# Designs tried in a protein design run: peptides against a protein of PDB entry 4ASU. Part 343

Target 1, 270 residues: chain A of PDB entry 4ASU
Amino acid sequence: ATLKDITRRLKSIKNIQKITKSMKMVAAAKYARAERELKPARVYGVGSLALYEKADIKTPEDKKKHLIIGVSSDRGLCGAIHSSVAKQMKSEAANLAAAGKEVKIIGVGDKIRSILHRTHSDQFLVTFKEVGRRPPTFGDASVIALELLNSGYEFDEGSIIFNRFRSVISYKTEEKPIFSLDTISSAESMSIYDDIDADVLRNYQEYSLANIIYYSLKESTTSEQSARMTAMDNASKNASEMIDKLTLTFNRTRQAVITKELIEIISGAA
Target 2, 83 residues: chain B of PDB entry 4ASU
Amino acid sequence: FTFASPTQVFFNSANVRQVDVPTQTGAFGILAAHVPTLQVLRPGLVVVHAEDGTTSKYFVSSGSVTVNADSSVQLLAEEAVTL

## One batch from the design tools (peptide; made by RFdiffusion4, then SolubleMPNN)

Design b2_p30_8_s3 (from b2_p30_8, 17 letters changed)
Fold by OpenDDE base, seed 3:
Structure b2_p30_8_s3 (fold): chain B 270 residues (1-270), chain C 83 residues (1-83), chain A 30 residues (1-30)
Amino acid sequence: as target 1 above (270 residues)
Amino acid sequence: as target 2 above (83 residues)
Amino acid sequence: DEIVIEEPEFSSEEERQVFEDLLAVAERER
């Protein structure tokens, strides 16, 4: 490689490093906000799931329609955030299919579709795009919940799959159950709850779904921003190492060129 | 007793004496060992009576309230403000 | 020695493309 080539490469990598550093800072800012907003969202979301946990709602085995909701975003460059969700979705879909269940998929965020489109395109009901540009709001979750409920797909049971935030360096892909109104209303474990009006139960379920989606979005967002921050930091470090290596190569090459020129001058070969 | 909105937590697994909630079917008081029930909130006043006799008031929008068999209560409002 | 910038782990080809696009932009600002 000529000195010119090395210089060009150095410039390119330095520019990339600036970009990755900038992206890291942006991700860090978004992470800080997301983590702060996750605290109440977690209490809220866990509270919404309490009924299902305490009542131990079970779907009858004869019910075959299962919905998988994968939660991620439209944005890349965040390590294994999307692939982890997709992997668990694939596993769950395969297990359900093996059990003779009908599986439909909803993607929250376009990246899920990007990963699964070739193998699972026929199972997708809908993909929600424009996820990840701004922090998710309860309104966003409500829209998703409403569209799901109005999709015409009468699922019996479902799973929402998302990355739960643990720390700046750790997330875990988790699954939480979602149930149809019919499944909840017919559940034996719900018999202990006093005369619940059907309209009340419907409204309750709508809120419950929105609550769970909101919670999952907040967990996912926090995990994603943290992962992106880490990824960009790693990229920046890698770029730094490459810059150092190229700089050494440049110096060596420069010396070699000088030496060659001197020899040519001395030898009269020029 | 847990009382939260998407953006704020007011009570997290706290022990309270009584909670008055506005529901679509009417206002009711949740006491210790209340029968399990599910209700949907209407816009209105929530009153939390602490064990020490203090009373806190909140205005809530829509949402849900769950009373479980284990006496745990989840009050989840879309929006809530302290009064 | 090919300058291999260890790319962040991509979850999809689209993520890779975005990074490549970013790299391309960095090359044009030469």
Scores: peptide ipSAE 0.027, ipTM 0.842, DockQ to the pose 0.014; fails the geometry check
Fold by OpenDDE base, seed 2:
Structure b2_p30_8_s3 (fold): chain B 270 residues (1-270), chain C 83 residues (1-83), chain A 30 residues (1-30)
Amino acid sequence: as target 1 above (270 residues)
Amino acid sequence: as target 2 above (83 residues)
Amino acid sequence: DEIVIEEPEFSSEEERQVFEDLLAVAERER
């Protein structure tokens, strides 16, 4: 490589390092906010799931329609955030198909569609875009819930797949159940909940869905920002190492060029 | 007893004496060993009676309330403010 | 399974992709 080539490469990597450092700072700020907002969201979300966990709602085996909601975002450069969700979605879809179930998919965030479009395009009902630029609100979750409920797909049960935040360096892809109104209303375990009006139950289910979606978005956002922060930090470190290596190479090459030129001058070969 | 909005937690697995909630069918009180039920909140007042006799009042916009068989209660409001 | 974000070596496919993406961004700003 010529000195010119090395210089060009150094300039490029230095610029990348500036970008990665900047992105790290932005991700750090977003992470700090997301983590603060996740605390109440967990209590709220876990509270909304309490019924399903305690009532041990079971879907009859003869029910065949299953909905998978994958939660991520539109934004890349966050490590395995999207691929982890997609992997779990694929696994779940394959297992359900093997069991003779009909599977439909909803993607929250465009990255899910980008990963799954080749293999699962026919299973997608809808993809929600413009996710990840702004912190998710309960209103956003409600819109998603409403669109799902109005999609016309009469699922029996479903799963929402998202990354649960553990720490700055750790997340886990989790799955939480979603049940249709019919499944809940017909569940034997729900018999202890006396005199529930059908309209009340419908409204309750709408809230539950919105609540779970909201919770998943908050977990996903926090995980994503943390992962991005870490990824950008690692990239910055890697860039620094490359800069050091290239700088050494540059200096050695420069010395060699100078030496060669001096020899040519002294020898009269130039 | 858990009482939360998406952005704020008021009670988290707390023991309370009674919670009065505004539902679409009317206001009702949740006492110890209340039968399991599901309700949807209407805009109105939530009153929490603590074991020590203190009373806290909240205004909620909408949401849900769940009374489980294990006597756990989840009051989840879309919006809630302390009064 | 818990996903732990380890310090990536440039040899990892994920970090490679990040770097490639960042390169693309850097080239556009140029």
Scores: peptide ipSAE 0.064, ipTM 0.855, DockQ to the pose 0.014
Fold by OpenDDE base, seed 5:
Structure b2_p30_8_s3 (fold): chain B 270 residues (1-270), chain C 83 residues (1-83), chain A 30 residues (1-30)
Amino acid sequence: as target 1 above (270 residues)
Amino acid sequence: as target 2 above (83 residues)
Amino acid sequence: DEIVIEEPEFSSEEERQVFEDLLAVAERER
């Protein structure tokens, strides 16, 4: 490579490093906000799941319709955030299919669709786009919940798959159950909740779904921003290392050129 | 007893004496040995009676309340403010 | 299993393209 080529490459990498540093700062700001907002959201979301955990709702084996909701976003450059969710979705779908269940998929965020469309296009009911540009609100979750309930797919049981935030460098792909109104109403374990009005139960279920979706979005967002921050930091470090290597190469090449020129001068070679 | 909105936590696994909640069927008081139930909130006042005798009032817009067999309670409001 | 983020991975071809575009922009600011 010529000195010119090396210089060009150095300039390019330095610019990339500026970009990655800038993106890191943006991600850091978004992460800080997401983490703050996750604290109450987690309490809220865990609270919403308490019934299902305590009631130990079981779906009869004869019920075959299963819904998988994958939660991510539209934005990339965040490591394995999307692929981890997609991987879990694929695994769950395969396991359910092997058990003779009918599986339908909903993607929250366009990245899920991008990953799964080729292999699972026939199983997709809907994909929600425009996820991740702004922090998710309860209103957003309610819209998603309403759309799901109105989709016409009469699932018996489902699962919501999302990345749970653990730390700035760690997340875990988690699965939480969702149940249809019919499944909840017919569950033997719900017998202790006597004299629940059908309308009340319906409304309760709508809130529960919205609550769980909201929670999953908040966990996902926090995980994503943290992952992006880490990814951009790593990219910046990699760029720095590359700059150092190229600088050394440049210096060596420069010295070689100088030496060659000196030899040519001394030897009288043109 | 857990009482939270999507954006704020008021009580997290706290022990309380009584919680009065506004439901679509009417306001009811949740005591320690209340039977398991599911209810939907209507806009109104939530009153929390702490074990120490203190009373806190909140306004909620909507949401759900769950009373479990283990006496745990989850009050989840869409919006809530301290009054 | 806990997922520790070590290296950026592309989740889609679109993400790859965005990255490439970012790289291209960085190269043009020559």
Scores: peptide ipSAE 0.031, ipTM 0.843, DockQ to the pose 0.015; fails the geometry check
Fold by OpenDDE base, seed 4:
Structure b2_p30_8_s3 (fold): chain B 270 residues (1-270), chain C 83 residues (1-83), chain A 30 residues (1-30)
Amino acid sequence: as target 1 above (270 residues)
Amino acid sequence: as target 2 above (83 residues)
Amino acid sequence: DEIVIEEPEFSSEEERQVFEDLLAVAERER
């Protein structure tokens, strides 16, 4: 390797390190905001899930249509954020298929589609793009919920899969249930709830879905930004180590070249 | 009793005496040991009566309210402001 | 003489992939 080659590579890696450091700072800023916004969102989302936990809604075995919603984003360079969601989606899809269920998939964020396209393309209903550039809003969640409800796929039950934020260094891929209006209305456990108007129940379900999606987006975003921050930090450290190694190589090579030139001068071998 | 919007928490698992909520079917008062029910919020006034006798007022937009069999209540508004 | 760049030691395959992806992106922006 010539000194020129090493110099070129050093320059390249130094530039990469600048990029990784910059991305780390951006991710850190986004993470800080996401974490602040997650606090109320978690209370809100957990509150929305309380009904499903308390009512113990069961889907009859004869009901076969299952919807899987995977929540991530369009943006990479965040470690295993996308692959973790995709892995759980695959596992859930396989389990449901083995149980004789029909499975359809919705991807929130383009990365889910990118991972699952080859193996599950036929099961995809829709992929929501333009996720991850801006913090998710309740409006965004409502749009997704509405699109889902209007997709024409009459699912009986579903699963929303997303990364729950634990700490700056930890997230966990989790699944929460989604139920169709028909499943909720027909559930025996719902009989204890006073005479609920069908329109009320429909509207309630729409809010519930939007609420859960919003919650999942906030958890996912916070997890993603923290993971990206960590990934970029690691990349920066790795780049630094590589720079050090290349610098040593450069110095050694330079000395070797000098030595060779000196020998050539001394030996008269021009 | 939990009362929250997507961006703000007003009550988190709190004990309250009574909550008055605006529903699409009319005004709804939630008391202790109220029967389980689901309702949808209409824009209007929420009044929370605390056990200490204090009353708090909120304006809410749309949303939902759930009264569970275990007496837990979730009031989830799309938008809410303290009055 | 192929500069054998000793690959940085990654704590996980995931970190390696991130770094590789980052490198690929950085190379395209040049």
Scores: peptide ipSAE 0.050, ipTM 0.852, DockQ to the pose 0.012; fails the geometry check

Design b2_p30_8_s4 (from b2_p30_8, 19 letters changed)
Fold by OpenDDE base, seed 5:
Structure b2_p30_8_s4 (fold): chain B 270 residues (1-270), chain C 83 residues (1-83), chain A 30 residues (1-30)
Amino acid sequence: as target 1 above (270 residues)
Amino acid sequence: as target 2 above (83 residues)
Amino acid sequence: SPVVIKRPEFSSETEEQIFNSLLAVYKKQQ
């Protein structure tokens, strides 16, 4: 490589390093906020899931319609955040299909669609875009819940798949169940609950869905920002190492050129 | 007893004597060993009676109330504030 | 083809705004 080539590459990598460093700082700030906001959101979301866990809601075997909701975002450069969710979605879809279930998919975040479009395009009902630029709000979750309920797909049971935050360096892709109003109302395990008005139950289910979606968005966001921070840190370190290597190469090449020129001058072979 | 909004936790798996909640069908008190039920909140006053006899008041928006067979209670309001 | 839903451009009155209004009314009544 010529000195010019090395210089060009150095300039390029230095620019990349500046970008990755800046992105790391932005991700760090967003992570710190997301983690703070996740604390109450987790209590809220886990509280909403308590009914389904305690009541042990079961979907009858003759019911075949299953909904998979994948929760991610539109933004890349965050390691395996999107691929982990997509992988779990694929696995779940395959397992359900093998069990004779009909599977439909909702993607929260454009990256889910981007990954699954080729293989699962016919199973997609809705994709929600513009996820991840701003912290998710309960309003956002409510909109998603409403669109889901109005999608016209009469699912019996569903799965919401998202990355649960563990630590700044760890997340786990998890699945939580969602149930249709009909499934909940007809569940034998719900017989212990006092006579519940149908309108009350409907409204309750709408809140439950919004609550779970909100929780999943907060877990996903926190996981994503931490992963992005780590990814950008790694990219910055890799860039630094490459800069050091190229700088050494540049110096060696420059010295060789100087030595050659000196020899040519001394030998008169110029 | 768990009482939270999306942005704030007021009680997390706490033991309380009684919780008064505003529901669409009317306000009711949740006591120990209350029958399992599901309710939807209307905007109004929540009163939490602690075991030590102290009371706390909150104003809530819409949301849900769950009373489970194991006597666990989840009060989840979209918005809530300490009064 | 899957339906693409974007964030609503126009937000209706938020629950927070309604809540604040109701809270204000409540405080005036007490």
Scores: peptide ipSAE 0.036, ipTM 0.854, DockQ to the pose 0.059
Fold by OpenDDE base, seed 2:
Structure b2_p30_8_s4 (fold): chain B 270 residues (1-270), chain C 83 residues (1-83), chain A 30 residues (1-30)
Amino acid sequence: as target 1 above (270 residues)
Amino acid sequence: as target 2 above (83 residues)
Amino acid sequence: SPVVIKRPEFSSETEEQIFNSLLAVYKKQQ
């Protein structure tokens, strides 16, 4: 490679490194906020799931309609965040289909659609875009919940799939159940609960759904920002190593050129 | 007893004597061994009675209340503030 | 075909705003 070529490549990689470093810093700031906000959100979300865990709500086998909600974002450069969710969605959809269930999909974040559109386009009910630039709010979750409930798809049960935050270097793709109003109201395990007004139960279910969605969004956001921070750090380190290698090559090549020129001058061969 | 909003935790798996909640069907007190029930919050006053006899007051917006058979309680308000 | 919904711009009064109003009323009654 010529000195010019090496110089051009060095400049390019240095620019990339600047971008990745900047993105790392932005992700770090967003992660710090997300992690702080996740603490109460986790308590809130886990609290919302308590009924389903304690009541052991089961969907009868004759019920065939299943909803899968995948939670991620619109933004890339965060490692396996999106592919992990999509992989689990695919697996779940395939398993349910094999069991004779009808499966519909909701994507939170455009990346899910981008990954699954070709193979699962017919199963998508709705995709929510503009996810990931701003921190999710309870209002956002409520809108998603409302849109789901108003979609006209009368699911019996569902699965919400998202990345649960473990640490700055670790997340785990998780699945939590969601249930329709009919499934909850007809569950035998619910018989121990006092006579609940139908409107109350409906409202309760709406809150429950919104709560779980909100929780999943917060877990997903924290996981994503952490993963992006790590990804950008790795990219920056890789760029640094390449810069070092190219710099050494440049220096050696430059010295060789100078030496050659000096020899030519001294020898009069030029 | 767990009492939280999306942004704040007031109680996390705490033992309390009684919780008074405002629901759409009326205000009621949740005592130890209360029958399992589901309720929806209306905006109003929540009063938590601690085992030591102290009371704390909160104003809440809409939300949900769950009383389980194991005496666990989840009070989840969309908005809540200490009074 | 799947419907694409953008993040809603909340133009309506938020529950937070309603809550704050109700809280204000409550405080006046005490």
Scores: peptide ipSAE 0.039, ipTM 0.846, DockQ to the pose 0.059
Fold by OpenDDE base, seed 1:
Structure b2_p30_8_s4 (fold): chain B 270 residues (1-270), chain C 83 residues (1-83), chain A 30 residues (1-30)
Amino acid sequence: as target 1 above (270 residues)
Amino acid sequence: as target 2 above (83 residues)
Amino acid sequence: SPVVIKRPEFSSETEEQIFNSLLAVYKKQQ
């Protein structure tokens, strides 16, 4: 490589390093906020799932309609965040299909669609775009819940798949159940709640869906920002190493050019 | 007893004597060993009576309240503020 | 084909836009 080529490459990598460092700082700030906001959201979300856990809501085996909600974002440069969710979605869809279930998919974030569209396009009901720049709000979750309930797809049960935050260096892709109004109302374990008005139960379910969606969004956001911070840090370190290597190459090449020129002068070939 | 909004936790698996909640069917008090029920909140006053006799007041928006068979209670409001 | 719904409340900026904005800021500082 010529000195000019090395110089051009050095400039390019230095620019990338500056960008990745800046992105790391932005991700770090967003992560710190997300982690703080996740604490109450986790209590809230776990609280919303308590009924389904305690009442042991079961869907009859003859019921075949299943909904999968995958939660991620539109934004890349965050390691395996999106691919992990997509992998779990594929696995779940395949298992359900093998069990004779009908599967439909909702994607939260454009990355889910980008990964699954070719293989699962016929199963998608809706994809939510413009996800990930701003922290998710309960209002956002309510919008998703409303679209789900108004989709016209009469699912019996479903799964929401998202990355649960563990630490700055760890997340786990998890699944939580969602249930239709009909499934909840017909569950034998709900008999102890028989004095509940149908309208009350419907409203209750709407909140329940919004609650679990909100929880999943908060877990996903925290996991994503942490993963992005790590990814950008790694990218910056890799760029630094490459800069060092190229700088050494530049110096060696420069010395070789000088030596060649000196030899030409001494030999009179110049 | 758990009482939370999406952004704030007021009680997390706490033991309380009584919780008064505003529901669409009317305000009622949740006591120990209350019959299992599901209700939807209307905007209004929540009053928590602690075992030590302390009373705390909150204003809540819409949401849900669950009384389970094991006497656990989840009060989940979209918005809530201490009064 | 799946229905695509945009939610400005989540984000108004794409990854590409964010990257380009950062690049522009960097270029101005040099």
Scores: peptide ipSAE 0.042, ipTM 0.817, DockQ to the pose 0.024; fails the geometry check
Fold by OpenDDE base, seed 4:
Structure b2_p30_8_s4 (fold): chain B 270 residues (1-270), chain C 83 residues (1-83), chain A 30 residues (1-30)
Amino acid sequence: as target 1 above (270 residues)
Amino acid sequence: as target 2 above (83 residues)
Amino acid sequence: SPVVIKRPEFSSETEEQIFNSLLAVYKKQQ
């Protein structure tokens, strides 16, 4: 490689490093905000899930319609965030199909669709795009919940799959249950609850869905920003190492060129 | 007793004497050993009566109320503010 | 075909798109 080639490569890698460093800082800022906002969101979301844990709602075996909601974003460069969710979705879909259930999919974030479109295109109901640029709000969750309920797919049971935040360096892909109004209303375990008006139960279920979706979005966002920060840090370090190697190569090549030129001068071959 | 909005926690697994909630079917008081029920909030006043006799007031928007058989209560409002 | 719902607010190129474009240029120069 000529000195010019090495110089061009150095310049290119330095530019990439600048971008990755910038993205790291942006991700760090977004992470800090997301983590603060996750604290109340977790209490809120876990509170909403408490009913399902306590009531032990079971779907009859003859009920075959299952909905999978995958939660991620549109934005890459965040390690295994999207692939982890997609992997869990695929596994769940395969297990449900093996059990004789019909499976439909909702994707929150375009990355889920991009990964699953080739293999699961016929199972997709809705994909939500433009996810991840701004922090998720309860309004966003409500829109998703509304579209889910208006999708026309009368599921019996569902699964929401998302990355739960553990720490700056750790997340875990998890699944939480979603139940249809009919499943909740017909569940034997619900008999202990006082007579609930059908309209009340419907509204309650709508809030429950929105609450769980909101929670999942907050967990996902925090996990994603943390993972992106780590990914960009790693990319910046890798670029730094490459710059060091190329700089060494440049110096060696420069000395070789100088030596060659001196030899040519001394030998009179110039 | 847990009382939260998406952005703020007011009570987290706290012991309270009574919680008055505004529901679509009317306001009701949640006491110890209240029968399990599910309710939907209407905009209005929430009053929390602590065991020490202190009373806290909140204005809430729509949301949900869950009273479980184990006496746990989840009050989840879309929006809430301390009064 | 699956229904695609978009939020109206984001018309600008994402950081990822910019990065990918630069990476593509880099790969072509190698």
Scores: peptide ipSAE 0.046, ipTM 0.856, DockQ to the pose 0.019; fails the geometry check

